# Peptides against a protein of PDB entry 5OK6, part 41

Target 1, 215 residues: chain A of PDB entry 5OK6
Amino acid sequence: ELPGLDSQWRQIENGESGRERPLRAGESWFLVEKHWYKQWEAYVQGGDQDSSTFPGCINNATLFQDEINWRLKEGLVEGEDYVLLPAAAWHYLVSWYGLEHGQPPIERKVIELPNIQKVEVYPVELLLVRHNDLGKSHTVQFSHTDSIGLVLRTARERFLVEPQEDTRLWAKNSEGSLDRLYDTHITVLDAALETGQLIIMETRKKDGTWPSAQL

## One batch from the design tools (peptide; made by RFdiffusion4, then SolubleMPNN)

Design b2_p13_1_s3 (from b2_p13_1, 6 letters changed)
Fold by OpenDDE base, seed 3:
Structure b2_p13_1_s3 (fold): chain B 215 residues (1-215), chain A 13 residues (1-13)
Amino acid sequence: as target 1 above (215 residues)
Amino acid sequence: APSLEEIEAASAA
């Protein structure tokens, strides 16, 4: 059942789990298309449940670049293109109005950066390859807060590298050369890794030499 | 810093 308009407004905007609640690392937040949200605000502030301002079901179609992989468009801006809601508020709106048929929710995580929390709308998609088979890539999503050590472990797992095999990472830079990722304790953000960037996993030879050391 | 072409060539040797 649809709650009263004042109850909806209080629950979504001013509730304990409302839009203005503090961000907490690891929590899920959801994107809502801005025009729909503004129409909902106008509807609940109008005080008439029978108003022609009824927003209908949530439709995030304009935020997606495709309906196959449900990837977001590039360059979306919070407050202009979408509103962020905590999980509880999102689930209330979906229960009251529904979500457009076939559309997935746009769920994102709060990440901890130096002195700030933010919702990570665009995680980094890296292309993982082996140094000896550059034509076979694995696309893997990482947080900007994930360590290079996690990227390395993930690459080892995807390529079924045995525990006794030594591996290291290189990143292809914008100039086309390879930057060695020496420090595995820095983050994806600190390493300035970007979506679509090629990450090469080098495996040490059985003789104890590195393939790249012969250059 | 090596290129991709250099590391690929070194891996084939």
Scores: peptide ipSAE 0.215, ipTM 0.857, DockQ to the pose 0.639
Fold by OpenDDE base, seed 1:
Formats: structure tokens, C-alpha cells, sequence
Structure b2_p13_1_s3 (fold): chain B 215 residues (1-215), chain A 13 residues (1-13)
């Protein structure tokens, strides 16, 4: 059963636990398509539950690039294309109105950047490869706040590298050359890594030489 | 900085 319209408005829009609440690092927020959200606002502000302004089920179809992988379209803008809701508010709306059949929720995490919290709508998708098998990529998502050390560990795990094997990373730059990722403590953001960028994991040879040292 | 082609060639050797 739907709560009263005023109760819905207060639960979703209140500044303490609703849409306007402070961002907290590690929390989940959800995207709602803006047109649906504006229709909901009009409905609950109208004061008539039987109004023709009833929003129906949440439908984020216009935010997706595809219905196979459920990737977001590029270049979506908060407040123009979508609204961000905290998990509690999202779950209330889904409980009241439903979500379009078969459509997944668009969950994102709050990240801590220097002097700002942000919902990370677009995590960085890196193409991980081995130096000796460039044709076999693993696409992995990383936060901008993830360390290069995490990227390296993830690459080692994906390629089943044994603990005794020594490995290092290279990033393919826009010029097509390889930049070595020396500092593993900097973030993906600090390293200016971008979605679709190729990251090469080099494995040290048994003789103690690096493949790239022969260049 | 090495190219991808150079690393690939060195890896095939």
C-alpha cells in the first residue's frame, strides 16, 4: 500500500535521510531517471492520489546504453538526466511503485576525493592484459580512488600469477607508447587512467630479467 | 618508453 503523499515526499526529500542528506564515503546511492522523478514530485505535491500524474513503475531505460550488460550511456549529467537517491529512499520508491521488469537498479558508491565526496557514477574500466598475450584482455572496473597496487593485485589474480612471480604494470598512453606505473600507492585518478585504457602486466623472467629490459 | 609492438616482439623472443 502506498503511503500518504506528504509522507512519501518527506521520506524521499528530507535533508536528514533523503535525497538532500550528506554524502558518506562507501554508501550506496541509486540513479533515478529524471523524468520519472519529476513526475513523482508532481504527483506527491498535487495532493490527489487518484491524479493522472501517477508516475507508474520506475523505468531507467533511457539511462542505459544496452539491455545486455546494462551499461550506462556516456555523458549523463546529475540533475539533467538523473537524480541520485540514498539506498533507503530508493528502496522505498521501488517498494511503492516497482521497478521495470528485468531492469537492474543502478547502484553507485560514494567515494572520497580531495575535499569532496562524490557518487562515482562512472567507475574506470581498464583492459588488463599480459605482456606475452596482448590479445586476451580482462575488463575490470576500478574506482578512481583505488590504488595502482590494487590494479596490480587484481591483474595477478585474474591471470593466476603465483605469489613468487614478480610483476609490474605499464599503461598505454594516448601516443601509443607505454608509461610504467612505478608508484603503486597513487590512485587510478592520480595516474590519470581512463576507461578503455590498456594496462599491461609484465612478468619477470625466471632468469631474473624483465622482458622490457631487452628493448 | 617502449611501444606495445616492442614489448610484444620481446615477449615472442
Amino acid sequence: as target 1 above (215 residues)
Amino acid sequence: APSLEEIEAASAA
Scores: peptide ipSAE 0.053, ipTM 0.753, DockQ to the pose 0.666
Fold by OpenDDE base, seed 4:
Structure b2_p13_1_s3 (fold): chain B 215 residues (1-215), chain A 13 residues (1-13)
Amino acid sequence: as target 1 above (215 residues)
Amino acid sequence: APSLEEIEAASAA
């Protein structure tokens, strides 16, 4: 059942549990399409529950580029295309208005960047490949805060690399050359890895040589 | 499929 309009406003827009709540690393936030949210604001501010300004179910369709993988469109801007709500506020809105049938929630995590918390709307999608089979990629999402070590472990897992096999990563740069990811302790952000970037996992040969060392 | 060696060689050219 829909609560009173003033109660809705207070639950969603407050600074303790609502939209204005401080970001905390690891928490889930949700995207809400801006037009729907503005319609909801107008509805609850209007003071008439029977108003023609009723927003209906949450519909994030315009934020998606596809309905298969439910990927977000590129270049969406907070405050212009969407608003961010903490999990509690999102769940209230969904319980009150529903979510468009078949649409998944757009859940994102708060990450801690140097000197700022941010909702990571666009995790980095890397194309993981093996050095000897570049035609078989695994697209995997990583946080900007994830370590290169995690990327390496993930690549090893995806390619079913045996524990005794030694592996290392290369990133294909914008110039087309390969940059070796030596430091596994730096983040995806620190390594300046970008969405769509090819990451090559090189496996050490049984003779103890690296394939790339023969160049 | 191009090898790592082929990619590196192409990048050095």
Scores: peptide ipSAE 0.055, ipTM 0.729, DockQ to the pose 0.117
Fold by OpenDDE base, seed 5:
Structure b2_p13_1_s3 (fold): chain B 215 residues (1-215), chain A 13 residues (1-13)
Amino acid sequence: as target 1 above (215 residues)
Amino acid sequence: APSLEEIEAASAA
């Protein structure tokens, strides 16, 4: 059963636990398609539960580029294309109205950037490859706040690299050359890594030489 | 910095 319209408004729009609450690093927020949300606002503000303004189930279809991988369209803008709700508010709306059949929730994390908290709507998707098998890529999502060390560990895990094997990363730059990622303590953001960027994991030879040192 | 093509060539050898 739907709560009273005023109760719905208070649960979703309040500044303590609703849409206007402060961002906290590590918390989950959810995207809601803007037109649906505006329809909901109109419905609950109208004061008539039987109104023709009933929003129906949450439908985020317009935010997705495909229904296979459920990737977001590029260039979506908060306040124009979607609104962000904290997990509690999202779960209330889903409980009250439902979510379109087959659609996953669009969950995103709050990240801590220098001097700002932000919901990371677009994490970085990197193409991980081995230096000796460039044709086999693994697409892996990383936060901008993830370290290059995490990228390296993830690459090692995906390629089943043994703990005793030494590895390092290269990033393909916009000029087509390779930049070595020397510092593993900097973030993906600090390294200016971008979605779709090729990251090459080089494995040290058994003789102690690096494949790239012969170039 | 090595090119991707140079690494590919060295890895194919």
Scores: peptide ipSAE 0.065, ipTM 0.772, DockQ to the pose 0.701

Design b2_p13_1_s4 (from b2_p13_1, 6 letters changed)
Fold by OpenDDE base, seed 2:
Structure b2_p13_1_s4 (fold): chain B 215 residues (1-215), chain A 13 residues (1-13)
Amino acid sequence: as target 1 above (215 residues)
Amino acid sequence: APTLEQIEAASAA
């Protein structure tokens, strides 16, 4: 059963647990399509639960570029295209109104950058390849706050690299040359890695030489 | 810095 309209408004919009609550690193937030949210606001502010302003089920279809991988459209803007809600508020809305059948929730994490917390709506998608098989890419999502060390570990795991094998990463730059990722302690953000960027995992040869050292 | 083409060529050899 839907709670009273004033109760809905307080639960979703209150500054303690609602939309305006402080961001905390590691917490989940959810995207809600802006027009649906505005319709909901109009409904609950109207004071009539039988109003023609009833928003119906949550439908984020306009935020997706495809219904196969459920990727977000590029260039979506908070407050224009979508609203961010904390997990509790999102779960209330889903419980009250439902979510469009077959449509996944758009869950995102709060990340901590050097001077700000933000919801990371667009994590970085890297194309991981092996130096000797560039035609077999694995797309993997990373946070901007993830270390290059995590990217390397993930690449090793994806390519089933044995623990004794030594590996290192290269990033293809905009000029088409390869920049070596020497420091594994810096973040994806610090390394200026971007979505769609090719990351090459080089494996050291058994003779102790690197394939790239022969170039 | 090596190019992608260079690393491909070296890996095919």
Scores: peptide ipSAE 0.214, ipTM 0.850, DockQ to the pose 0.693
Fold by OpenDDE base, seed 3:
Structure b2_p13_1_s4 (fold): chain B 215 residues (1-215), chain A 13 residues (1-13)
Amino acid sequence: as target 1 above (215 residues)
Amino acid sequence: APTLEQIEAASAA
């Protein structure tokens, strides 16, 4: 059943799990298209449940670039294109109004940056390849807060590298040259890795030499 | 810094 308008407003805006709740690392937040949310605000603030301002079901169609992979459009801005809601608030709105048929929820995680919590709307998609088979890429999503060590472990797992095999990473830069990722303790953000960037996993030869050392 | 072409060539050798 749809709660009273004042109850909806208090639960979504001013509740313990409302929109203004402090961000906490690891929590899930959801994107809601801005025009729908503004129509909902107008509806619940109007005080008339029978008003023509009823927002209908949540429709995030304008936030997606396609309905196949459900990728977000590039360059979306919080407060202009969408609002962010905590999981509890999102689930309330979905239960009250529904979500457009076939659309997935746009779930994102809170990440911890130096002295700032942020909802990571755009995680980094890296193209992982082996040095000896550059034509076979694995696209893998990473947080900006993930370590280069995690990227390396993930690449090893995807390519079924044996534990005894030694590996290292290179990143293709904008100039077309390769930068070696020496420090595995820095983050994807610290390494300035970007979506669509090619990451090359080099495997050490059995003779103890690196393929790149012959260059 | 090596290029992609250099690494590819070194891996084929």
Scores: peptide ipSAE 0.221, ipTM 0.856, DockQ to the pose 0.646
Fold by OpenDDE base, seed 4:
Structure b2_p13_1_s4 (fold): chain B 215 residues (1-215), chain A 13 residues (1-13)
Amino acid sequence: as target 1 above (215 residues)
Amino acid sequence: APTLEQIEAASAA
């Protein structure tokens, strides 16, 4: 059942638990398509529950690039294309209005960057490959705040690398050469890794030599 | 820095 319009506004727009609340690292926030949200704002501000301004179910269709993987379109801008709501506010809206059939929620995490907290709308999608099978990639999402060590561990897991096998990472740069990811403690952000970037996991040979050392 | 082609070639050998 829909609560009163004033109650809806208070629950969604407040600074304690609503849209205006401070970001906290690790919390989930949700994207809401901007036009729907504006329609909802107009509806609840209009004071008439029977108004023709009723927003209907939440429909984020315009935010998606595809309906298979439910990837977001590139270049979406907060405040222009979508608004961000904390989990509680999102769940209220979904409970009141519903979500378009078949659409998943667009859940994102708050990350802590050196100077700011931000909802990470676009995690970094890396193409993980083995040095000896460049044609078989695993696309994996990472936070900008994830360490290169996590990328390496993830690559090892995806490729079923045995614990005794030694591995290291290379990143393909824009010039087509490979940059060695030496420091596993730096973040994906610090390493300037980008979505779609090829990350090569090199496995040490049984003779103790690296494949790349023969170049 | 090695190229992809170089790594691929070294891996095929």
Scores: peptide ipSAE 0.206, ipTM 0.849, DockQ to the pose 0.702
Fold by OpenDDE base, seed 5:
Structure b2_p13_1_s4 (fold): chain B 215 residues (1-215), chain A 13 residues (1-13)
Amino acid sequence: as target 1 above (215 residues)
Amino acid sequence: APTLEQIEAASAA
């Protein structure tokens, strides 16, 4: 059953638990397509539950580039294309209006950057490859706040590298050369890694030499 | 800095 219109407004738009609540690192927030949200605002502000302004089910279709991988379109802007709601508010709206059949929720995490907290709408998708099999990539998502060490561990796991095998990472730069990721403690952001960037995991040879050292 | 092709070549050797 739908709550009263004023109650809906207060539940979703309040500054303590709704849209205006402070961001907290690690919390889940959800994207809602802007036009739907504005329609909902108009409906609940209108004060008539039988109004023709009823928003219907949440439909985020316009935010997706495809319905296979459910990837977001590039270049979406908060406040223009979507609004962000905390998990509780999102779940209320879904409970009241439903979500379009087959669409997944667009869940994102709050991350803490050096000077700001933000919802990370676009995590970094890296193409992980082995130095000896560049044709087989694994696309993996990382937060900008994830360490290069995590990228390395993830690559090792995906390629089933044994614990005793030494590995290191290279990033293909815009010039086509490889930059070695020496410091594993810096973040993906600090290393300026970007979506679609090729990350090469080099495995040390059994003789103790690196493949790249013979160059 | 090595190129991708250089690493590939070194891996095949």
Scores: peptide ipSAE 0.213, ipTM 0.855, DockQ to the pose 0.620

Design b2_p13_2_s1 (from b2_p13_2, 7 letters changed)
Fold by OpenDDE base, seed 1:
Formats: C-alpha cells, sequence, structure tokens
Structure b2_p13_2_s1 (fold): chain B 215 residues (1-215), chain A 13 residues (1-13)
C-alpha cells in the first residue's frame, strides 16, 4: 500500500534516509531516471492521490545502453538524466511503485576521493590480458579508488598464476605504447586508467628474466 | 606502439 503523499515526500527528500543525506563511503546508492522522479515529485506535491500525475512503476530503460549486461549509457549527468537515492529511499520507492519487469536496480557505491565523497556511477572496466596471449581478455570492473595492487592480484587470480610466479602490469596508453605500472600502491584514478583500457600482465620467466626485456 | 605489443604477444612465458 502507498503511504500518504506527504509521508512519501518526507521519507524520500527530507527523512533520515532522504536524498540529501550525507554520503558515506561504502554505502549503496541507486539511480532513478530523472523524468520518472520528477513525475513522482509532481504527484506527491500535488496532494491528490487520485491525480493523473501518478508515476507508475520505476522505469530506468533510457539509462541503459544494453539489456544484456545492463550497462549504463555514457555521459549521463546527475540532475539531468538521473537522481541518486540512498538504499533505504530506493527500496521505499520500489516497494510503493515497483520496478519495471526485468530491469535490475542500478546500484552504485560511495567512494572517498581526496576531498570529496562521491557516488561512483562509472567504475572502470579494464581489459586484463597476459603478455603472451593478448587475444584472451578478461573484463573486470574496478573502482577508481582501487589500488594497482588489487588490479594485479585480480589479474593473477583470473589467470590462475601460481604464488611463486612473479608478475607485473603494463597499461596500453592512448598513443599505443606501453607504460609500466611500477607503483602498486597508487589508485586506478592516480594511474589515469580508463574503461576499455588494455592492461597486460607480464609473468617473469623461470630463468629470472622478463619477457619484455627481449623487446 | 602496436609493434611492441605484437612482439610481446609472440614471446614465450
Amino acid sequence: as target 1 above (215 residues)
Amino acid sequence: SSEVIKKLEELEK
């Protein structure tokens, strides 16, 4: 059952779980398509529960570029294309109005950047490959706040690298050359890694030499 | 360069 219109407004906009609540690192927030949200606002602000402004179920279709992997379109802008809601507010709206059949929620995490908390709408998708098999890529999602060390560990795990094998990473840059990722303590953001970027894991040879030394 | 990447792929582990 739908709660009263004033109650809906207070819970979503001004409540402890409201849209304007402080961001906290690690918390989940959800995207809602802007037109739907504006329709909802008009409905609850109108004061008539029988109004023709009833928004219907949440439909985020216009935010997706595909219905297979449910990837977001590029270049979406907060306040223009979508609004961000904390988990509690999102779950309230879904419980009241429903979500379009088959659509997954668009869940994102709050990350902490040096001077700001931000919902990371677009985490980085990297293409991980081995130096000797560039044709076999593994696409893995990382936060901009993840370390290069995590990328390396993830690559090692994905390629089933034995603990005794030594590995290092290279990134293909925009000019098509390879930049070695020496510092594993810096973040994906600090390394300026981007979605679709090729990351090459090099494995040290048994003789102690690196394959790249032969180039 | 693309050439460097190509050479990398051809190297043995």
Scores: peptide ipSAE 0.024, ipTM 0.627, DockQ to the pose 0.256
Fold by OpenDDE base, seed 3:
Structure b2_p13_2_s1 (fold): chain B 215 residues (1-215), chain A 13 residues (1-13)
Amino acid sequence: as target 1 above (215 residues)
Amino acid sequence: SSEVIKKLEELEK
């Protein structure tokens, strides 16, 4: 059952617990298609529950580029294409109006950057490969706040590297050359890694030499 | 470059 229109507005827009509340690192936020949200605003502000402005179920179809992997379209802008809601507000709207059948929620995490908190709408998808087998890739999603060390550990895990084997990373840059990722303590953001970028894991030889040292 | 990547791959073949 739908609560009263004023109650809906207060629950979703309340500055302490609603859309305008402060971001907190690690929390989940959800994307809502902008036109639907504006329709909802008009409905609850109109004061008439029987109004023709009833928004219907949440439909985020226009935000997706595909219905297979449910990837977001590139270049979506907050306030223009979508609105961000905290988990509680999202769940209220879904409970009241429903979500379009078959569509997954668009859940994203708040990340901590040096000067701001941000909902990370576009995490980084990296293509992980071994230096000696570029044809076998693992696509893995990372936060911009994840360390290069985590990327390396993830690559080692995916390729079943033994603990005693020494490994390091290279990134293929926009010019097609390889940049060595020396510092494993910097973040994906600091390293300026981007979605679709090839990350090459090099394994040290048994003789203690690196394959790349012979180039 | 693509040449550097190819060389890396060839060193372990």
Scores: peptide ipSAE 0.022, ipTM 0.610, DockQ to the pose 0.262
Fold by OpenDDE base, seed 4:
Structure b2_p13_2_s1 (fold): chain B 215 residues (1-215), chain A 13 residues (1-13)
Amino acid sequence: as target 1 above (215 residues)
Amino acid sequence: SSEVIKKLEELEK
């Protein structure tokens, strides 16, 4: 059952538990398509539950570039294309209005950047490959706040690298050359890694030499 | 260049 219009507004828009609440690192937030949200605002502000301004089910279709992988379109802007709601508010809206059939929720995490908390709408998707088999890639999503060490561990796991094998990472830069990721303690953000970037895991040879040392 | 990557692949042969 739909609650009263004023109750809906208070649950969703309030600054304590709703849309305007402070961001906290690690929390889940959800994207709602802007036009739907504005329609909902108009509906609840109108004061008439029988109004023709009823928004219907949540439909985020315009935010997706595909309905297979449910990837977001590039370049979406908060406040223009979508609004962000905390998990509680999102779940209220879904319970009241439903979500378009087949659409997944667009869940994102709050991350702590050096001077700001932000909902990370676009985590970094890296293409992980081995130096000797560039044709076999693993696309893996990372937070900008994840360490290069995590990227390396993830690569090792995906490629089933044995514990005794030594590995290191290279990033293919925009010029097509390779930049070694020496410091595993810096973040993906610090390393300026970008979505679609090729990350090459180099494995040390059995003789103790690195393949790249011969370049 | 992309040739650097190709060289890495060939070094394991």
Scores: peptide ipSAE 0.023, ipTM 0.620, DockQ to the pose 0.255
Fold by OpenDDE base, seed 5:
Structure b2_p13_2_s1 (fold): chain B 215 residues (1-215), chain A 13 residues (1-13)
Amino acid sequence: as target 1 above (215 residues)
Amino acid sequence: SSEVIKKLEELEK
């Protein structure tokens, strides 16, 4: 059941609980395709519930590059391709208009960067590999705010590394060289890691030497 | 380099 148009506008477009509310780290926000949202705005601002401007169900199809993994297209821009809504506002719109059948919501988290909160639309997807088996990669998403320590722990978990085994990370840089990730306390952002980047987990030999020491 | 990565893999075999 659709509430009154004024009620819809107030619930979605306000500075306290709607689209304009402050970002808070850890909160979930949702992407809505821009054209649909603009049609909704026109509908509720028009004041006629029977208007031909009725937006229909939410359809974010144009934001996805595939319908298998439901990955976003690269290079989408807030305000041009999509708008961001807090969870409550998103759920209201879905309850009122529905979501296209089989299409998942596009949920993203607010992260805290040094001087700003931001909805992280594109988490970093890293290709985790072992130094001795480069052909077997695990693609894992990380926040830009995640530590290199978390990347290392995640790699160890994915590769079932025993606690007694010592490991360290290397990143393949744009020049094709390997940069050792010495400081595990810096973030993915600080390390300038990018989506699609190869991260190599090196395991220390039983003799206490590192394979890379012989390069 | 890609060669360095390959060499790293070979050293563990």
Scores: peptide ipSAE 0.023, ipTM 0.617, DockQ to the pose 0.260

Design b2_p13_2_s2 (from b2_p13_2, 5 letters changed)
Fold by OpenDDE base, seed 4:
Structure b2_p13_2_s2 (fold): chain B 215 residues (1-215), chain A 13 residues (1-13)
Amino acid sequence: as target 1 above (215 residues)
Amino acid sequence: MEEVIEKLEELEA
C-alpha cells in the first residue's frame, strides 16, 4: 500500500535516511533517473493521490547504454540525469512504485576521497592481461580507492597464478608506453588509472629474471 | 611504443 503523499516526501527527501543524508564511506546508494524522480516530486507535492501526475514504476532505461551488461552511459551528471538515494529511500520507492521489469537496481558505493565523500558512480574498469598473452583479458571493476596491491592480487587470482610465482604490474599509458606500478600501496586514483586501460601482469621467470629486463 | 608490448610477448616465446 502506498503511504500518504506527505509521508513519502518526508521519508525520501527530509528523513534521516533521505536524499540529503550525509554520505558515509562504504554505504550503498542508488541512482534514479531524473525525469522519473521529478515526476514523483510533482506527484507528492501536488497533494492529490489520484492525480494524473502519478509517476508509475521506476524506469532507469535512459541511464543504460545496453540491456545486456547494464552498463551506464558515459558522462551522466548528478542532478541532470539522475539523483542519488540512500539504500533505505531506494527500497521504499521500489516497494511503493516498483522497478521496471528486468532492470537491475543501479547500486553504487560511497567512497572517501582526500577531501570529500562521493558516491562512486563510475568505478574503474581495468583490462587485466598477462605479459605473454595479451589476447586473453579479464575486465575487472575497481574503486578509485582500491590499492594497486588489490589490483595485483585480483590479477593473480584471475590468472590462477601460483603463490610461489612473483608478479608485478605495468599500465599502458596514453602514449602507448608502459609505466611500471612500483608502489602497491597507492590507490587506483593516485596511479591515475582509467576505465579501459590495459594493465599487464608480468610474471618473473624461473631463472629469477624479469621478461622486461631483456627489453 | 607499441613495440614494447610486442617485445614483451616475444621474450616468452
Scores: peptide ipSAE 0.022, ipTM 0.639, DockQ to the pose 0.268
Fold by OpenDDE base, seed 1:
Order: sequence, then C-alpha cells, then structure tokens
Structure b2_p13_2_s2 (fold): chain B 215 residues (1-215), chain A 13 residues (1-13)
Amino acid sequence: as target 1 above (215 residues)
Amino acid sequence: MEEVIEKLEELEA
C-alpha cells in the first residue's frame, strides 16, 4: 500500500534523512534514473493519487551499458542522468513502486576525499596480471581511496602468492611505459590509476633478483 | 614499449 503523496515527498526529499541529507563516508547510496524520479516528483506533487502521472516501477535500464555485468554507462551525470538517494529512501521507493524485474540496484559508497564526501559512482576497475603471464588477467574493482598496498595485497591473493614471496607493482601508463608503484601508502587516486589500466605484479626471483632488473 | 612487458614475460618463460 502506498503512503500518502505528501508523506512520500517528505520521506524521500526531507533534508534530515532524505536525498538532501549529509553524506557520510562508508554509507550506501543508490542511483535512480532521472526521468523516473522526475515522474515520481510530478506524481507526488500533483496531489492526486489516481493521476496519470503514476511513475510505475523503478527502471534504471538506460543507465546500464550491459545487462550481463550491469555496468554503468560512462559519462553519466548526477542531476541529468540520475539522482542519488540514501539507502533508506531507496528502500522506501522500491517497497512502494518496485524495481524492474531482473535489474539489480545501483549501490555506491560514499568516499572521503581530502575536502569533500562524494558518492563514488565510478570505482576503478584494474586489470591485474603477473609479469610472467600477461595473458591471464584478473579484473578487480577498487575505490579511488584504496591504497596501492591494498591493490598489491589483492593481487597477491588473486594469484595465490605465498607469504615468503616478495612482490611489487607496475602500472602501464598511457605512453605504454611501465611506472613502478613505489609508495604503497598513496591511494589509487593519488597514483592516477584509471579503469582498464594494466597493473603488473612482479615477483622477486629465488636468487633475490627482480625480473625487471634484466631489462 | 610493449617491448618491456614482452621482455618481462620472456625472461620468466
């Protein structure tokens, strides 16, 4: 059963707990396709529950580039293509109107940047490879706020590297050169790593030498 | 510079 239209509006748009509430790092927010949201706004502001402006089920189809991995299209803009809602507001809308069959929610996390909180709509997808097997990649998603140390640990885990093996990372840059990621304490953002970028994990040889030292 | 990556792979083959 749908709540009253005024109650819906207050619950979703209320500045204390709704769409305009402060962002907090680590919280989940959800994307809603803009046209659907505008239709909902028109419906609840119209004051007639029987209005032809009823929005129907939430449908985010236009935000996805594929229905296999449910990846977002590139270049989506907040306020133009989608609206961000806090988890509570999203769950209310889904409970009231439903979500299009088969579509996953588009959940994103609030991240802390140096001077602002932001919903990270586009986390970085890195292609992790070993230096001696470039054809076998693991695509892994990272936050821009994740450390290079986390990328390295993740690579070690994915490639089942033994604790006694020493490893380091290289990033393939836009010029095709390899940049060594020396500082493991900087973030993915600070290292300017981008989606689709190749990250090479080099493993030290048993003799204590690095493969790259022979190049 | 694909050459550098290829060289790394060749060294461990």
Scores: peptide ipSAE 0.024, ipTM 0.645, DockQ to the pose 0.205
Fold by OpenDDE base, seed 5:
Structure b2_p13_2_s2 (fold): chain B 215 residues (1-215), chain A 13 residues (1-13)
Amino acid sequence: as target 1 above (215 residues)
Amino acid sequence: MEEVIEKLEELEA
């Protein structure tokens, strides 16, 4: 059963717990396709529960580029293509209207950047490879706030590197050269790593030499 | 600079 239209509006749009609430790092927010959301707004603002403006189930299909991996289309803009709702508000809408069958929620995390909190709609997808097998990549998603140390640990885990093996990272830059990621404490953002960028994990040889020292 | 990647690939041989 749908709650009253005024109640729906207050629960979703209020500044304390709804759409307008402050962002908090680590919280989950959800994307809602803008056309659906605008139709919902028109419905609840119209004051007639039997109105032809009833939005139906939430359908984010137009936000996805594929229905296999459920990746978002590139270049989506908040307030133009979608709205962001905190978890509680999202769950209310899903409870009231439903979500299109088989379609996953679009959940994203609030991250803390140097001066602002932001919902990270597009985490960085890096192509992790080994120096001795550049043709076999692991695509892994990272936050802009993740450290290079986490990228390195993740690469080691994906490639089943033994704890005693020493490894380091290189990033392929836009000029086609390799930039060594010396500082593992800086973030993905600080290192200016981008989606689709090749990250090469170099493993130290048993003789104690680095493969790259022979270049 | 393509040389470094090519050289890394050569080290696989």
Scores: peptide ipSAE 0.021, ipTM 0.618, DockQ to the pose 0.314
Fold by OpenDDE base, seed 2:
Structure b2_p13_2_s2 (fold): chain B 215 residues (1-215), chain A 13 residues (1-13)
Amino acid sequence: as target 1 above (215 residues)
Amino acid sequence: MEEVIEKLEELEA
């Protein structure tokens, strides 16, 4: 049931539990298209439930670049294109107004950066390949806060590498050269890895030599 | 290092 307009406003905009609440690492937040949110604000602030300002169901269509993979458009800006809501507030709005049929929620995680918590709207999509089969890629999503060690473990898992096989990573840089990812303890952010970047997993030969050392 | 990618690509060809 739709609560009273003042109750809706207080529930969603409450600084302790609503839109203005502090970010906490690992929490889920949701994107709401800005125009819809502004229409909702006008509706609940108007004080008339029968007003022509009724926002209808949540529709995030303008935030998506496609309706197949439901990828976000690039370059969306918080406060201009969308509003971020904590999970509780999002679920309230969905329960009250509904979500456009067929649209998935746009869920994102709060990440901890060195000096700030941030909702990671755009995680990094890496193209994982093997050194001996560059034509077969696995696209995998990583947080900027994920370690290179996690990228390596993920690559090993995707390519079904046996535990006894030794592997290492290379990143193809913007100049077309290969940078060796020596330190597996640094993050994806620290390594400056970007979406669409090719990451090559090299497997050590049985003779103990590396394929790249013969090049 | 450019040579390594080209050679890795050549090793796949």
Scores: peptide ipSAE 0.022, ipTM 0.635, DockQ to the pose 0.469

